# Peptides against a protein of PDB entry 6MBK: the designs that were tried, part 61

Target 1, 240 residues: chain A of PDB entry 6MBK
Amino acid sequence: GFEMVNFKEEGFGLRATRDIKAEELFLWVPRKLLMTVESAKNSVLGPLYSQDRILQAMGNIALAFHLLCERASPNSFWQPYIQTLPSEYDTPLYFEEDEVRYLQSTQAIHDVFSQYKNTARQYAYFYKVIQTHPHANKLPLKDSFTYEDYRWAVSSVMTRQNQIPTEDGSRVTLALIPLWDMCNHTNGLITTGYNLEDDRCECVALQDFRAGEQIYIFYGTRSNAEFVIHSGFFFDNNSH

## One batch from the design tools (peptide; aimed at target 1 M58 I61 H230)

Design b2_p25_5_s2 (made by RFdiffusion4, then SolubleMPNN; from b2_p25_5, 11 letters changed)
Fold by OpenDDE base, seed 5:
Structure b2_p25_5_s2 (fold): chain B 240 residues (1-240), chain A 25 residues (1-25)
Amino acid sequence: as target 1 above (240 residues)
Amino acid sequence: SFREEYQRQQELLDELFEEEEEEEE
């Protein structure tokens, strides 16, 4: 067992409530608890999703809008998760002038400019969509869709998205995994996977943890300064 | 690679924007 704890330096994390052994399956997250492209389709965003080609083609953008809609919904199932998300990120979208100037001498500047340009284009496009599309009228963000909101959502997805299988296992889709984000990270072997039989994300312990110790997991390289969209989930071949 | 996937997504986005612009014209 584990409990959520706000650690002073590390922020939100998980603490063991019992002794956990190395390689023990101690954490699993059923699909129903994930924010996925499918849950976006089944939400208030669904009607717009069904008519917008960009939302349909870009799962990460669909998740960003899903996140914004759920954030704006006081009764959202994911409010406890959303409340754990940072208000700002160290992604290029949040770089200040001095940081951009520093990067001008690096190859990273092209990626930074690309992200800015693309995000701005997306925002402009969806601002128009939200203002004009009939199915946008029911969105809780209808009257409050700012660039700041959008860059936050995009950055949240960029830093936290995971690849998971579809229900039939035939394809890969994107998901935000609440309990994954609640774990602090360590370097090491990836000990996460998806169990298709039980339709859940699974995490095994990297090491022994004692009751009262903070649990660390490794599900891929995660940083707020990621220049690249992360894919943090691997299929566990342990599906017997 | 993650970079390749990111690039692919950006290319897809550019294509989608071009298509939307063409449909609006």
Scores: peptide ipSAE 0.080, ipTM 0.707, DockQ to the pose 0.504
OpenDDE base, seeds 1, 2, 3, 4: peptide ipSAE 0.049, 0.056, 0.059, 0.073; ipTM 0.634, 0.640, 0.692, 0.704; seeds 3, 4 fail the geometry check

Design b2_p25_5_s3 (made by RFdiffusion4, then SolubleMPNN; from b2_p25_5, 11 letters changed)
Fold by OpenDDE base, seed 2:
Structure b2_p25_5_s3 (fold): chain B 240 residues (1-240), chain A 25 residues (1-25)
Amino acid sequence: as target 1 above (240 residues)
Amino acid sequence: SFAEQVKEQEELLEKLFEEEEEEEE
C-alpha cells in the first residue's frame, strides 16, 4: 500500500508501505474521478455542448471548456486538482516575442503560428457563442471569458490530456487524470494504462520500490493530496 | 508529431467554421 507523507522539503507525497516490484499494479484512478468529455456533457456545459458542433467534434476543446467551468465553480469536485495546475505553461501559446523571433529562423515557426491562429479563432468563435447562445447564460465563465483563460485551458489540456476508452470501449476519448500527471515525473517511471473491466486508469511500477521509499510527490497543498487519497486513488494493499 | 497534430486541428477547425458559416447564410 501507500501512505501520504509530508516530506518536509518536497511537500506531500506517497510513500510505499511495502515493497513494490516492477510491473506491479499499485495505483489506479477510477473513471468517476476523471475530467472527461463525458463529464463535460454531464456538467453545466452539457446543454451548450449538445448544440455546438465544435465542442462535439473536438474533445480537447470540450475539455478546455469543462476545465474553465469547473475552475470558475467554487464547489467543483475537481477544485483540488485544478489548484495543482500551473498558472502558465511552456507552450507555444505562451512564447514571448523574443522566443517567436528565434523560432522564425526554424521550420517550427509555421506550426507555432498555426497554433496561435487556431487558438485565436477558437477564442473569437466561443466568445461570440458565450455572449449570444441561450445555454451559455448558466456558465460561470459568461462574464469573464478572456483569451488568457482560454489559452490557459487549452494549454492545460494540451499538456495533460490522456487517451482513454469510452465507457463502452467502442471509442477513444480524452481525459484529464487528477494528480496523475505528476506521477510520471517521480523517481519511479510509471506506465499508465486503462483497465476497461474495472473502469480505471492503472499505474504499473517500472522499478522496484522498498518499503518506506518515496514513490510520488504531490505538488500542492494538503488538500490536493487529500483529494487524491480520499477520492479514490485506490492503493492496492494486496500483499502477495 | 506536434506538426501533425497542429495540421489535423487546423484542417478540422477550418471545416467546422465553414460549416457554421454556411448555416448562418
Scores: peptide ipSAE 0.274, ipTM 0.831, DockQ to the pose 0.397
OpenDDE base, seeds 1, 3, 4, 5: peptide ipSAE 0.237, 0.254, 0.239, 0.269; ipTM 0.813, 0.819, 0.807, 0.830

Design b2_p25_5_s4 (made by RFdiffusion4, then SolubleMPNN; from b2_p25_5, 14 letters changed)
Fold by OpenDDE base, seed 4:
Formats: sequence, structure tokens, C-alpha cells
Structure b2_p25_5_s4 (fold): chain B 240 residues (1-240), chain A 25 residues (1-25)
Amino acid sequence: as target 1 above (240 residues)
Amino acid sequence: SFADQIKKEQELLEKLFEEEEEEEE
């Protein structure tokens, strides 16, 4: 079907290894391969998660911590995925002074400052938690939890989080989808969804692709500026 | 909107932090 390729101008992407037809299911990622709030609960973070109200209330923060724990774990199943993540992001948390000054002329500045303040407060809170909480002692990040680490994890989740159904389909939860973020985006219809019956993320081809062509998918308008929780999963019961 | 999300997140965090502070007192 496809292979991961580093395209010179576009970074990592997917290339077709065979002809792919429009509407063909060419990519799927089973739930078991996703980094989810559930996988966070089932990880080394689980004991702390069960006792920390912020982790419980904020799935994005739970994912950020899960990401940090797995990054710090050499034997993590998700190491191959984590290694593909950018080291830095174009999120407001990485804005330089000049960029912030430019934004001061915009209505966005308040949101930027709020995000920065919130992230700093979260870091300070969790730094204390990691240092003092008994269940944090087993976390691989205990002795290596910097603001830079936290900023990176938060930004990773902010830019890459996806909404997926829970296993029972009763509610929506958050997930990082390995390989999913490797697809470059085009304008078009959302061709991504979640198949509850097969318990997997699914992507169908927007168009015909020939062997050797770059595969583009559409998640929705991921403008770098719109930290939209990618609700790209139409839960429409499209009975195929 | 992003602004609304950030605001909601801020409000939630503030509430959560206040609750944690009240339990520590």
C-alpha cells in the first residue's frame, strides 16, 4: 500500500507503493496502536492518573504526560512514532519575543499569554506532583522533567490530538495516532474516520494515486493557527 | 474557537487549582 518517505520540502509523508483507488481504505490504525487516555491509564502513569484530578479532568494533559513517559522509556512501543515528532513547534509556546511583539497588535495576544500562563502553571503544579507524589516515583521522567519537556509534550498533543470514540462508543476521547500525522494534507473532504466495529482509525483515499505518488489525506483544516481539536472523525454511521 | 477553548481550559485549570489548594489547607 504505502511507505513512509522523507520528502525534501514537505518532510515526512506517505508514498503509494501500488495504485490506490479513490475511496479505497488504504490506511488503518487499530486502537491498540494509539496513544490514548486509556493507554495512559494502563501505563506507568496509571497510578498517578488515578489520584490526580487534573490528569483525570484534562485528557490533553494526560496525553502530554503519557507522551513524556513513553519518550523517556527506551522500550516504549511508541518510540518509533515519538522519534518522528518535531523537536519544536510553531505553537504560541515557542514564540520568540519578536513574534509576541508582533502579535501584541492582534487580538490573539491575550490567548497567547493565557496559553503561556496556563502551561507554566501546569508545569509548576506537575513539577511539585512529580517530586512529592508517591506514585510519581516510578515515572521515568521524575529526574528529567523540565519546562521544555512539558512545553514540547503539550505542543505535540495540541497539534496532533484527535478525537476518537471510547471502546464502548459512549463518549469521545483523545488520541495520538501513529503514522496518521505522517500524511500531508490537501484541501478536500474529510476522508478519515473511526470504525467502531473493527476498533480502528480509517483513512480512505481522496483520489486515485499511482505507485510512487505522494498520498495526501484531509483531516480538516489544520491551520497551525487553529488549534482545533481535530474532530475529523465523522461518527456518521456510514454503513459501508 | 481556539480562544474559547483556551478560555475554557483556563477556567477549568483555575477551578482545579483552587480545589487542590483548598484541600491542602
Scores: peptide ipSAE 0.229, ipTM 0.809, DockQ to the pose 0.520
OpenDDE base, seeds 1, 2, 3, 5: peptide ipSAE 0.222, 0.223, 0.211, 0.225; ipTM 0.809, 0.806, 0.798, 0.810

Design b2_p25_6 (made by RFdiffusion4)
Pose (drawn by RFdiffusion4):
Structure b2_p25_6 (pose): chain A 240 residues (1-240), chain P 25 residues (1-25)
Amino acid sequence: as target 1 above (240 residues)
Amino acid sequence: DDEIDSWIEEYQEHAPPARVIPVLP
């Protein structure tokens, strides 16, 4: 019912190959396909996750290393997903100095500075941990762990991650949801939810989509400052 | 230990927001 298309404005997204009516359940993704904090714990990253206090407290950082470890694993279950991810992003981590300079004197620039400093500090910290701590000597990252790797991983997580209930429904966790996460954003209401009975992520159409029209979802009621800093885009006519 | 605690607090304060996926009825 859909195909991948490289759109000028949004980059790659989903396009309808048939008419899709509003409220039609057109997309579902079972839990097995998701990359989660739990799958990160049970992976080759597990030994380091159990020893490092930062990875235990910050599931988003745990997902970034999970993404990097699986990217560096030729036989990873998630290779189809990793190989289709973007190689670059428009998060401010990628901006030139003069591009950030336009934001001087604004409310938004403080968070740009924090993002930069946090990412650099995290890279330097984990570089040392990986190169010296025994619990990381079997990681794929010991051979090579560049700043570009880390910038890519945290950008992949921040522009795509989601909260989902745990498999039991009593807690929440962070996850990457393949296929569905290729949908770009438009104004509207959240139409994606987690189905605990079928144990899958389900998305109903936000609006009618004719064959040949791009399939959009509503990401959330975020400001443009949040979209730029954490999602890497500015949304014209953001009603929120 | 105190340094790591300060870092964790700072990172949580400035953590990127995740999209919220609601539970379906």

Design b2_p25_6_s1 (made by RFdiffusion4, then SolubleMPNN; from b2_p25_6, 10 letters changed)
Fold by OpenDDE base, seed 5:
Structure b2_p25_6_s1 (fold): chain B 240 residues (1-240), chain A 25 residues (1-25)
Amino acid sequence: as target 1 above (240 residues)
Amino acid sequence: DEEVEEFIEELKKNAAPARVIPVLP
C-alpha cells in the first residue's frame, strides 16, 4: 500500500507502506472517483453548463468551475482530494513583478501575458454570468466568486488536467485524477494508463520502492518553457 | 454570440495541454 505524506520541499506525496515491485499495479482510480467534465455536467453546475457556451466548449474551464463548486460544498465527495491541492501555484497567474521581469527576456513572456489576459477575461465573463444567470443562483459560489478563487481553480486544472477516454472509449474527456496526481514527478517512462474494461485509471510502479520510500511517477516530458507556463517549474533535463 | 465564439477560439489557442493518459490494451 501507500500513504499520503507531506514531504519537505516537495509537499504532499505518496509513500510506500510496503515493498512495491517495478511494474506492480499499486494504484488505481475508478472513473467514479475522477473529477471529469461529465461529473461537472452532473453536478450543481449542470444547469449552467447546459446554457453557457464557454463551459460547453472549454472542458478545462468546466473543470475549474466544477472544482470551485465542490470546494464550496462542505459535503462534496471530493473534499478530501481538494484539501490536498495546493492553495497557491507557481503558474504565471501567480507571478510577481520580479518573475515577470525575468521572463521578459524569454520567449515565454508572450504566453504569460496571454494567459493572464485570458484568465482575467474569463473571470470577468463568468462573474457577470454568475451574477445574472438564473441557473447560477444554486451555485455555492454565487455570493463568493473572486478572481483569486478563479485563478486557483484555473491553475489547479492547468497543472493537473488529464485527457482520458470516455466510458465507451469513443471519445476523450478531461479529468482530474485524485490520489494519483499526488505522486511527485521523476524521470522515467509513462506507467499510467486507462483500463476501459475495469473503467479505471491504473498506475504501475516505475521502479522498485521499499517500504517508507516516496513513490514517484513520470508525468511526461515538457520543455522548461512549457513547465513555466503550465506547471511553474524548471527541469534541468528539459529543453528551453 | 459571435464575440463569445471568438473568445472561445482565443481560449482554445491558449489552453494548457492536458496530459494524455493512454488507453490500455
Scores: peptide ipSAE 0.630, ipTM 0.943, DockQ to the pose 0.863
OpenDDE base, seeds 1, 2, 3, 4: peptide ipSAE 0.581, 0.628, 0.551, 0.550; ipTM 0.925, 0.942, 0.903, 0.910

Design b2_p25_6_s2 (made by RFdiffusion4, then SolubleMPNN; from b2_p25_6, 11 letters changed)
Fold by OpenDDE base, seed 2:
Structure b2_p25_6_s2 (fold): chain B 240 residues (1-240), chain A 25 residues (1-25)
Amino acid sequence: as target 1 above (240 residues)
Amino acid sequence: SSEIDEFIADLKKNAPPARLIPVLP
């Protein structure tokens, strides 16, 4: 009941192809379509993951590398999804000097500098790992691992990562949710959950949508500072 | 090992949060 559309000003989003009622289950994404820490472990990254303590300890970094490996793989199942991702983000890692200067008067400046520092340190570490580790030789990144690539992947994960249950529901893992994360954000209530029985992410409509209308969802409550830092969004009437 | 552990701890402290997708009943 929806289609992918490139909207003016908002970029890619979902448009209803029929009338959708509030609370109607209109979108679901099975686990097999998600980019997860588990899919990263089962990919070409798996051997390196099994030996690198940082990849093991930080699922967000594992997802960033998974995203880069799949982007560099022409036959990747996720190519259609990856091609819909922004080439640049409004996250602190992309801020210009004037934007950083503006933030110096805000409490967010500490987090901005921390992101810069941490991302640079991560890149430096993994650059060396990719150049020297035996299991990195098979990665499509060996000769094409730039800071710009890493910044993009980290920002993609930062803005789109979700906590979902493992298959048995015993713990939480990290996932990117293709198709679902193409919905642009609006204020409202969370209408997305994970169905463990059917092993899928399920989204119900926040409101009635008519055929031809853009479908919006609510991704969660954050302060404006948190949205800028973690999502690249700004809302005048955001909670906090 | 301790250096890596400290590095991981520092990175985790400042890691961006992920959105929680609630488990449906």
Scores: peptide ipSAE 0.533, ipTM 0.914, DockQ to the pose 0.869
OpenDDE base, seeds 1, 3, 4, 5: peptide ipSAE 0.530, 0.525, 0.527, 0.529; ipTM 0.909, 0.910, 0.911, 0.915

Design b2_p25_6_s3 (made by RFdiffusion4, then SolubleMPNN; from b2_p25_6, 11 letters changed)
Fold by OpenDDE base, seed 1:
Structure b2_p25_6_s3 (fold): chain B 240 residues (1-240), chain A 25 residues (1-25)
Amino acid sequence: as target 1 above (240 residues)
Amino acid sequence: DEEVEEFIEDLKKNAAPARVIPVLP
C-alpha cells in the first residue's frame, strides 16, 4: 500500500499506492526485521559486547556499532535499510562553524558542546578497544574505524532510536525500525505501537491518504530546540 | 573498572532520549 519515494523537498519518504483510511493499519514491522540491541548481541559484535561495559550499559552505542558492522558487511540483511539512511545529518555533530557561532547566543550551545565532547571521548575509547581487544579482530571495521564513521552511526541512532519492549514484554530495549522511520514527520497524534502478541511494530494512518500522497506520521511532541538537538530539524507547527 | 563506570555515568547523563513506542493493549 506504499512505496519509497525521493520527494523534492523532504528527501526520501513513503507514498501511498492506494487510498488509506485514517486509523487503518497500513504498516507493520516484525521484530526480526528490527535492528535491536539483541540483534547486535547476536551479530559479529556479540563477543565484544559480552566483555565491554560501555556496550552493555548503553544500548544506543551498541546500536551504533551494530550499524557500522552491518554497513561494512556486504551480505548484511539490513543493507537495503542502511542504504536509505542519510550520509550526513543536521545534528550538532555536523554543525559548521557558522551554525555553532549562531548557537553561542542560546542555551543550546551547552548541549552541542556536550555532544561533541562525549562523541569524541567515545570514539577515542572504542578506537583503543578495537585496536587491542581480542574479540574485536573479527569486526569488519577492525582496520577502518574513523571518527566520521562513528559520528555517522551515533547520529543515525540518535535520530532514529526507539524504545520497544523485549519479546516477553518484561523489559525494554532499543531498536531501529526500518521502513517505518522513512515516514516524514507531521503534527498529530502518536499512531505507532508495539503488538506483543504478534511481535511487531504497528503503525496506523494518522489521517486519510489518497493514492499518490506522501504518508506522514507523528513521532512525538518536542520543542523546536529539542528537534534541532536530537533530530536535526525544525517543525513550524511545534512549540518553541 | 571504576574509571569505566564513571565514564559511563558521564555519557548517560548526556545521551539523547529514545522515542517510546507504547505497548498496545
Scores: peptide ipSAE 0.554, ipTM 0.897, DockQ to the pose 0.837
OpenDDE base, seeds 2, 3, 4, 5: peptide ipSAE 0.549, 0.549, 0.547, 0.549; ipTM 0.900, 0.896, 0.898, 0.900; seeds 2, 3, 4 fail the geometry check

Design b2_p25_6_s4 (made by RFdiffusion4, then SolubleMPNN; from b2_p25_6, 8 letters changed)
Fold by OpenDDE base, seed 5:
Structure b2_p25_6_s4 (fold): chain B 240 residues (1-240), chain A 25 residues (1-25)
Amino acid sequence: as target 1 above (240 residues)
Amino acid sequence: DEEIEKFIEELKKNAPPARVIPVLP
């Protein structure tokens, strides 16, 4: 019922190939297709994960490393998804000098600098880990782990990470949701949920879409400051 | 490692939020 399309202004998005009615379940993504902390633990990253306190404590960082490992793996199941991800982001980690100058007059500048500092420290830490830890030898990124790589992965996770239930529903975990996160954002109501019985993310249509129309979903509300810090752009109707 | 734990605390404090996918009934 839909196809991936590279739209001129929005970049990659989903386009309806048939008429989709409002509230119609048009998209679902089974857990097995998600990139999760659990899938990270079960991947080539698993041995290092089991030994590294930061990876264990920070699910978002675990996802970032998972993403890097899978990107560096030609036969990764997630290659089709990873290839759809932006090569660069508008997150503060990618800000140019002029953008930083613009933010100097805002409260957001402190968070931007904090993000810079923390990300740099993370990279420095993991660079050393990758170089010295025995369990890092099997990682496909062993000989190629740059700050640019890490910045990309961190930004990918920052912009796309979701909290979902664990398989048994007893806890929450972090996940990237392939295909679903290709939908571009519009104002409206959240129409995505997790079906524990079928163990999948389910998305129903926010409105009627005709064949050929781009499918938009609502990812939630954020302040402009939060969007700048975590997504790199402003929302016209959001609070600062 | 106390230094690592302090760093983790800082990372947690500054961690970007995740979108919450609600559990369906």
Scores: peptide ipSAE 0.647, ipTM 0.949, DockQ to the pose 0.860
OpenDDE base, seeds 1, 2, 3, 4: peptide ipSAE 0.645, 0.646, 0.641, 0.638; ipTM 0.947, 0.948, 0.947, 0.945

Design b2_p25_7 (made by RFdiffusion4)
Pose (drawn by RFdiffusion4):
Structure b2_p25_7 (pose): chain A 240 residues (1-240), chain P 25 residues (1-25)
Amino acid sequence: as target 1 above (240 residues)
Amino acid sequence: TSRIPVLRPLFTMTDEQHELFDEVE
C-alpha cells in the first residue's frame, strides 16, 4: 500500500500506492523488529552496559551504541534497517559555525551549545572506555570508533526514537521502530499507538491519502526549536 | 482493545546526568 520516495522537502518518506482512508489501520510493526534498550542489553554491548553507569542511566545513549554495534556487525538481525537509515542529518551537530552564528542572542542557542558539548564529552568519554576497559575489548567498536560515528548515532536516535511500553506494560522504554519511522511530519493528532495485545506498533491514517500522495504522521506537539535541535528540521506553520 | 500512544521524547540531559559524568570520569 505504500512505496519509498525521495521527496525534495522532507527527504525519503512513504507514498500511498492506493487510496487510504482516514482512521484506516495501514501500518503495523511487531516488537521483534524494534531496536530497544532491552535488545541493546542482550547484544554484544551487554558486557559494557552492565559495567558502565552512563549506559545504564541513559537509554538514549544505549540506543546510539546499540545502533553502532549492529552497524559494525555484518550479520546483525537489524542490518536491513541500518542500511536504509540516512548517512547524514540536519541536527545542529552538523551545522557550520556561521550557520549557528545566526542564532546568537536567541532562546534556542543555549540548547545548541549544550547538545554540542554533551556529544563531544560523551564521544571522548566512551572513546577512552572502549580503548582501555576490558569489558569493551570484544566490542566491534574497538577497531574503529570515530566522532563521525558517534555524531551519526546520536543524531539517528534523537531524530527517530520513541517511548513504548515494556513488553509487560508496566514500564516504558526507548525504541527505534523500523519502516514506520520513515513517515514524515505534518500538523494533526497522534494516530500511532502501541498495541499490547498483538505486541506491535500500529498507525492509523491521520487523514485521507490518495494514491500518489505522501503519507504523513503527526510527530507530536513540539516547538520549532525542538524540531530543529532534536529532529533536524523547521516546520512552517507549526501550530504548536 | 486500547492503545498506548507512541511518543517521541527529547534527547536531553538532566543535572543528575551531568553529575554522573563528573563522578565517573

Design b2_p25_7_s1 (made by RFdiffusion4, then SolubleMPNN; from b2_p25_7, 12 letters changed; failed a check: too like the target's own chain)
Amino acid sequence: SPLIPVRHPLFTLSEEDEKLFEEVE

Design b2_p25_7_s2 (made by RFdiffusion4, then SolubleMPNN; from b2_p25_7, 11 letters changed)
Fold by OpenDDE base, seed 3:
Structure b2_p25_7_s2 (fold): chain B 240 residues (1-240), chain A 25 residues (1-25)
Amino acid sequence: as target 1 above (240 residues)
Amino acid sequence: SSLIPVRHPLGTVSEEDEKLFDEVE
């Protein structure tokens, strides 16, 4: 029903290969294909996760390290997905001085500085952990953990993380959703949900799409500033 | 049969998370 396409202006996205009707279930992703906090815990990162309070408390950081470990693993199941991720982002962590100056007149500047501070602090902490913790010796990133690596992983997670239920539905956890997260954004309603019975993420079409049209989804209500801060882009058709 | 909405959370660090860093550094 769809194919991955590299669009000239928007980069990678999904294109319909047939007519898709509004509200039609056109895309689903089983839990086993998701990168989750649980998959991080069950990976080579598991021993360190079980010993580090920050990894246990901050699921987004756990996902960032999961991405780094899997990227550094040639035989990782998620290599095809990871290769689709941008090598760089337009998030504040990548801003040049001129871009920061543009935001100085806005309230977003405080969030930018917060991201800089927090990310630097996290990196410094985990650099020490990776160098000193016994369970870090088995990590594929043990001898190659740079700020650039961490910045990339954090930005990847920040722009792509989603809240989903745990397998038993008792809690909320974080996940990266391969294939689904290739859909570019448009204004509309949330049309993605998690089906616990079938244990999969399900996406229904926001509108009718004809064969050959790009498929768009709605990530949520965001201001332009929030898109810059959290999604790394401006959206011209944004109502905020 | 019921779907739980999948939402993209904001990538902000909570005050509690900052305090945790203060404790473990």
Scores: peptide ipSAE 0.327, ipTM 0.851, DockQ to the pose 0.881
OpenDDE base, seeds 1, 2, 4, 5: peptide ipSAE 0.310, 0.288, 0.323, 0.319; ipTM 0.846, 0.841, 0.849, 0.851; seed 5 fails the geometry check

Design b2_p25_7_s3 (made by RFdiffusion4, then SolubleMPNN; from b2_p25_7, 11 letters changed)
Fold by OpenDDE base, seed 2:
Structure b2_p25_7_s3 (fold): chain B 240 residues (1-240), chain A 25 residues (1-25)
Amino acid sequence: as target 1 above (240 residues)
Amino acid sequence: SSLVPVRHPLFTETEEDEKLFEEVE
């Protein structure tokens, strides 16, 4: 009932191919298609993950490295997904000086600076790890790990990471959800949940969509400042 | 059976993460 389309200014999105009613289950993604902390642990990154305290503690960074490793792997299962990701983002890590100066007039500036500092520190740390750790030798990014690479991966995870349950439902983990995350954002209610019985992410329609209309979803209530910092956009009707 | 909510958390470091970086640097 939908197709992937490249929309002007919005990039890739989903378009309805038929009429979809509000609350209709129109999209589901099985766990096996997700990029998760678990899939990172089971990848070429696994040996390093098992030895690095930061990767173990910070699942979002683990996802970032998983994304980089898979991007550098021509035969990766996720190549079709990775190729749909933006090459650059509108998040603060890509801001020019004028954009940063604009934010200096807002309360968000401290969070922006923290993001810069944290990302730089993370890169510096992992650059050293990749150069020196024995288990890093097998990584496809061993000889090519730039700040631009890391910035891209972090920004990809920042804008697309999701919290989902583990297979047994006992804990939560982080995941990138291919196809589903192609839906562009709108304001409203979260209409995505995880079905543990079928082990899949399920999305119901936020509203009625007619055939030919772009399908939008809502990821959560945030302030506009938080959206800028973590998603790179504003909601005009965001009152938080 | 109800669905488990899927959330889109912010990419942030915790104070614990900050301390961990200090320990492993």
Scores: peptide ipSAE 0.451, ipTM 0.905, DockQ to the pose 0.874
OpenDDE base, seeds 1, 3, 4, 5: peptide ipSAE 0.442, 0.445, 0.449, 0.444; ipTM 0.901, 0.905, 0.904, 0.904; seed 1 fails the geometry check

Design b2_p25_7_s4 (made by RFdiffusion4, then SolubleMPNN; from b2_p25_7, 13 letters changed; failed a check: too like the target's own chain)
Amino acid sequence: SPLVPVRHPLGTLSEEDEELFEEVE

Design b2_p25_8 (made by RFdiffusion4)
Pose (drawn by RFdiffusion4):
Structure b2_p25_8 (pose): chain A 240 residues (1-240), chain P 25 residues (1-25)
Amino acid sequence: as target 1 above (240 residues)
Amino acid sequence: WNYHTPSAPTPDDEAILKSLWEKRH
C-alpha cells in the first residue's frame, strides 16, 4: 500500500500506492522488529551496560550505542533497518559555526550549546571507557569509534526515538520503530498507538491519502525550537 | 549529559529560526 520516495522537502518518506481513508489501520510493526533499551541490554553491549552507570540511567544513550554496535555487526538482526537509515542529519550538531551564529541572542541557542557540549563530553567519556575498560574489549567499537559515529548515532536516536510501554504494560521504555519511522510530519493529531494485545505499534491514517500522495503522521505538539534541535527540521505553520 | 526540551520561541525568535532554515535551502 505504500512505497519509499525521496521527496525534496522532507527527504525519504512513504507514498500511498492506493487510496487510504482517514482512520484506516494501514501500518503495524510488531515488537520483535523494534530496537529497545531491553534489546540493547541483551546484545553485545550488555557487559558494558551492566558496568556503566551512564548507560543504565540514559536509555537514549543506550539506544545510540545499541545502534552503533549493531551497525558494526555484519550479521545483526537489524541490519535491514540500519542500512536504510540516513547517513547525515540536520540536527544542530551538523551546523557550521556561522549557521549557529544566526541564533545569537535567541532563547533557542542555549539548548544548541548544551547539545554540543553534552555530545562532545559523552563521546570523549565513552571513547576512554571503550579503549580501557575490560567490559568493553569485546565490543565492535573497540576497533573504531569516531566522533562522526557518535554524532550519527545520537542524531539517529534524537530524530527517531519513541516511548512505548514495556512488553508487560507496567513501565515505559525508549524504542526505534522501523518502517513506520519513515513517515514525515504534518499538522494533525497523534494517530499511532501501541497495541498491547497484538504486541505491535499501530498507525491509523491521519487524513485521507490518495494514491500518489505522501503519507504523513503527526509527530507531536512540539515547538519549532524542539523540531530544529531534536528532530533536525523547521516546520512552517506549526500550530503548536 | 541530558538533552532537554527547549522553550517555545518568541515571535521574533520564530522568525529568526525560519530565516535560518531558509538559508540552508

Design b2_p25_8_s1 (made by RFdiffusion4, then SolubleMPNN; from b2_p25_8, 17 letters changed)
Fold by OpenDDE base, seed 3:
Structure b2_p25_8_s1 (fold): chain B 240 residues (1-240), chain A 25 residues (1-25)
Amino acid sequence: as target 1 above (240 residues)
Amino acid sequence: MEYKSPAPLTPEDEEKLREMYKKLK
């Protein structure tokens, strides 16, 4: 029902190959394709995860490290997805000096500085962990863990993370959703949810799309993780 | 925060992506 296309202005996106109706389930992504905290635990990162309290407590950091490990792994299943990710982000971690100076007169500066300080502290901590922890020896990033790498991974997760249920539906976890991230976004209603019965992320069309039109979805003005909290991410099969 | 559009893919990357999602199309 869709194809990946390089649009001149928006870059890569999804184009409808047929007419899609509003509220039609046009896109789904099975859990097996997601980068999750669970997939991080099941990866080369798993042994370190099991020994590091920060990785265990902060799913976003676990995803960031998972992303870095998979990026550094030529045979990673997620290489095609990772290669679609921006090299830089419009997050505070990438603000230039002039932007920071401009923000000094605003309340936003406190958040920027907080994010910088937190990220720097996390990097310093994990740099030491990667260098000294026995379970870090097999990580593909051991010899190539820079602040820029960490900043990129954290920013990737911050901008793209989603909340999804655990397999048993008892808790929420964090996930990056390949293919769904290929959609360009517009304002509107969040039409993405998780189907526990089929164990997949589901996206329904916000509006009618004709064959040949670019498909736009809405993920909210906040992080993808927050849209789940506000929109009720748990779709029963009967609600779509 | 709004994230940037995906980076341009190489032809090889596109093929790999198509293979990855072949069952979803």
Scores: peptide ipSAE 0.024, ipTM 0.531, DockQ to the pose 0.022
OpenDDE base, seeds 1, 2, 4, 5: peptide ipSAE 0.023, 0.033, 0.032, 0.024; ipTM 0.560, 0.583, 0.584, 0.550; seeds 2, 4 fail the geometry check

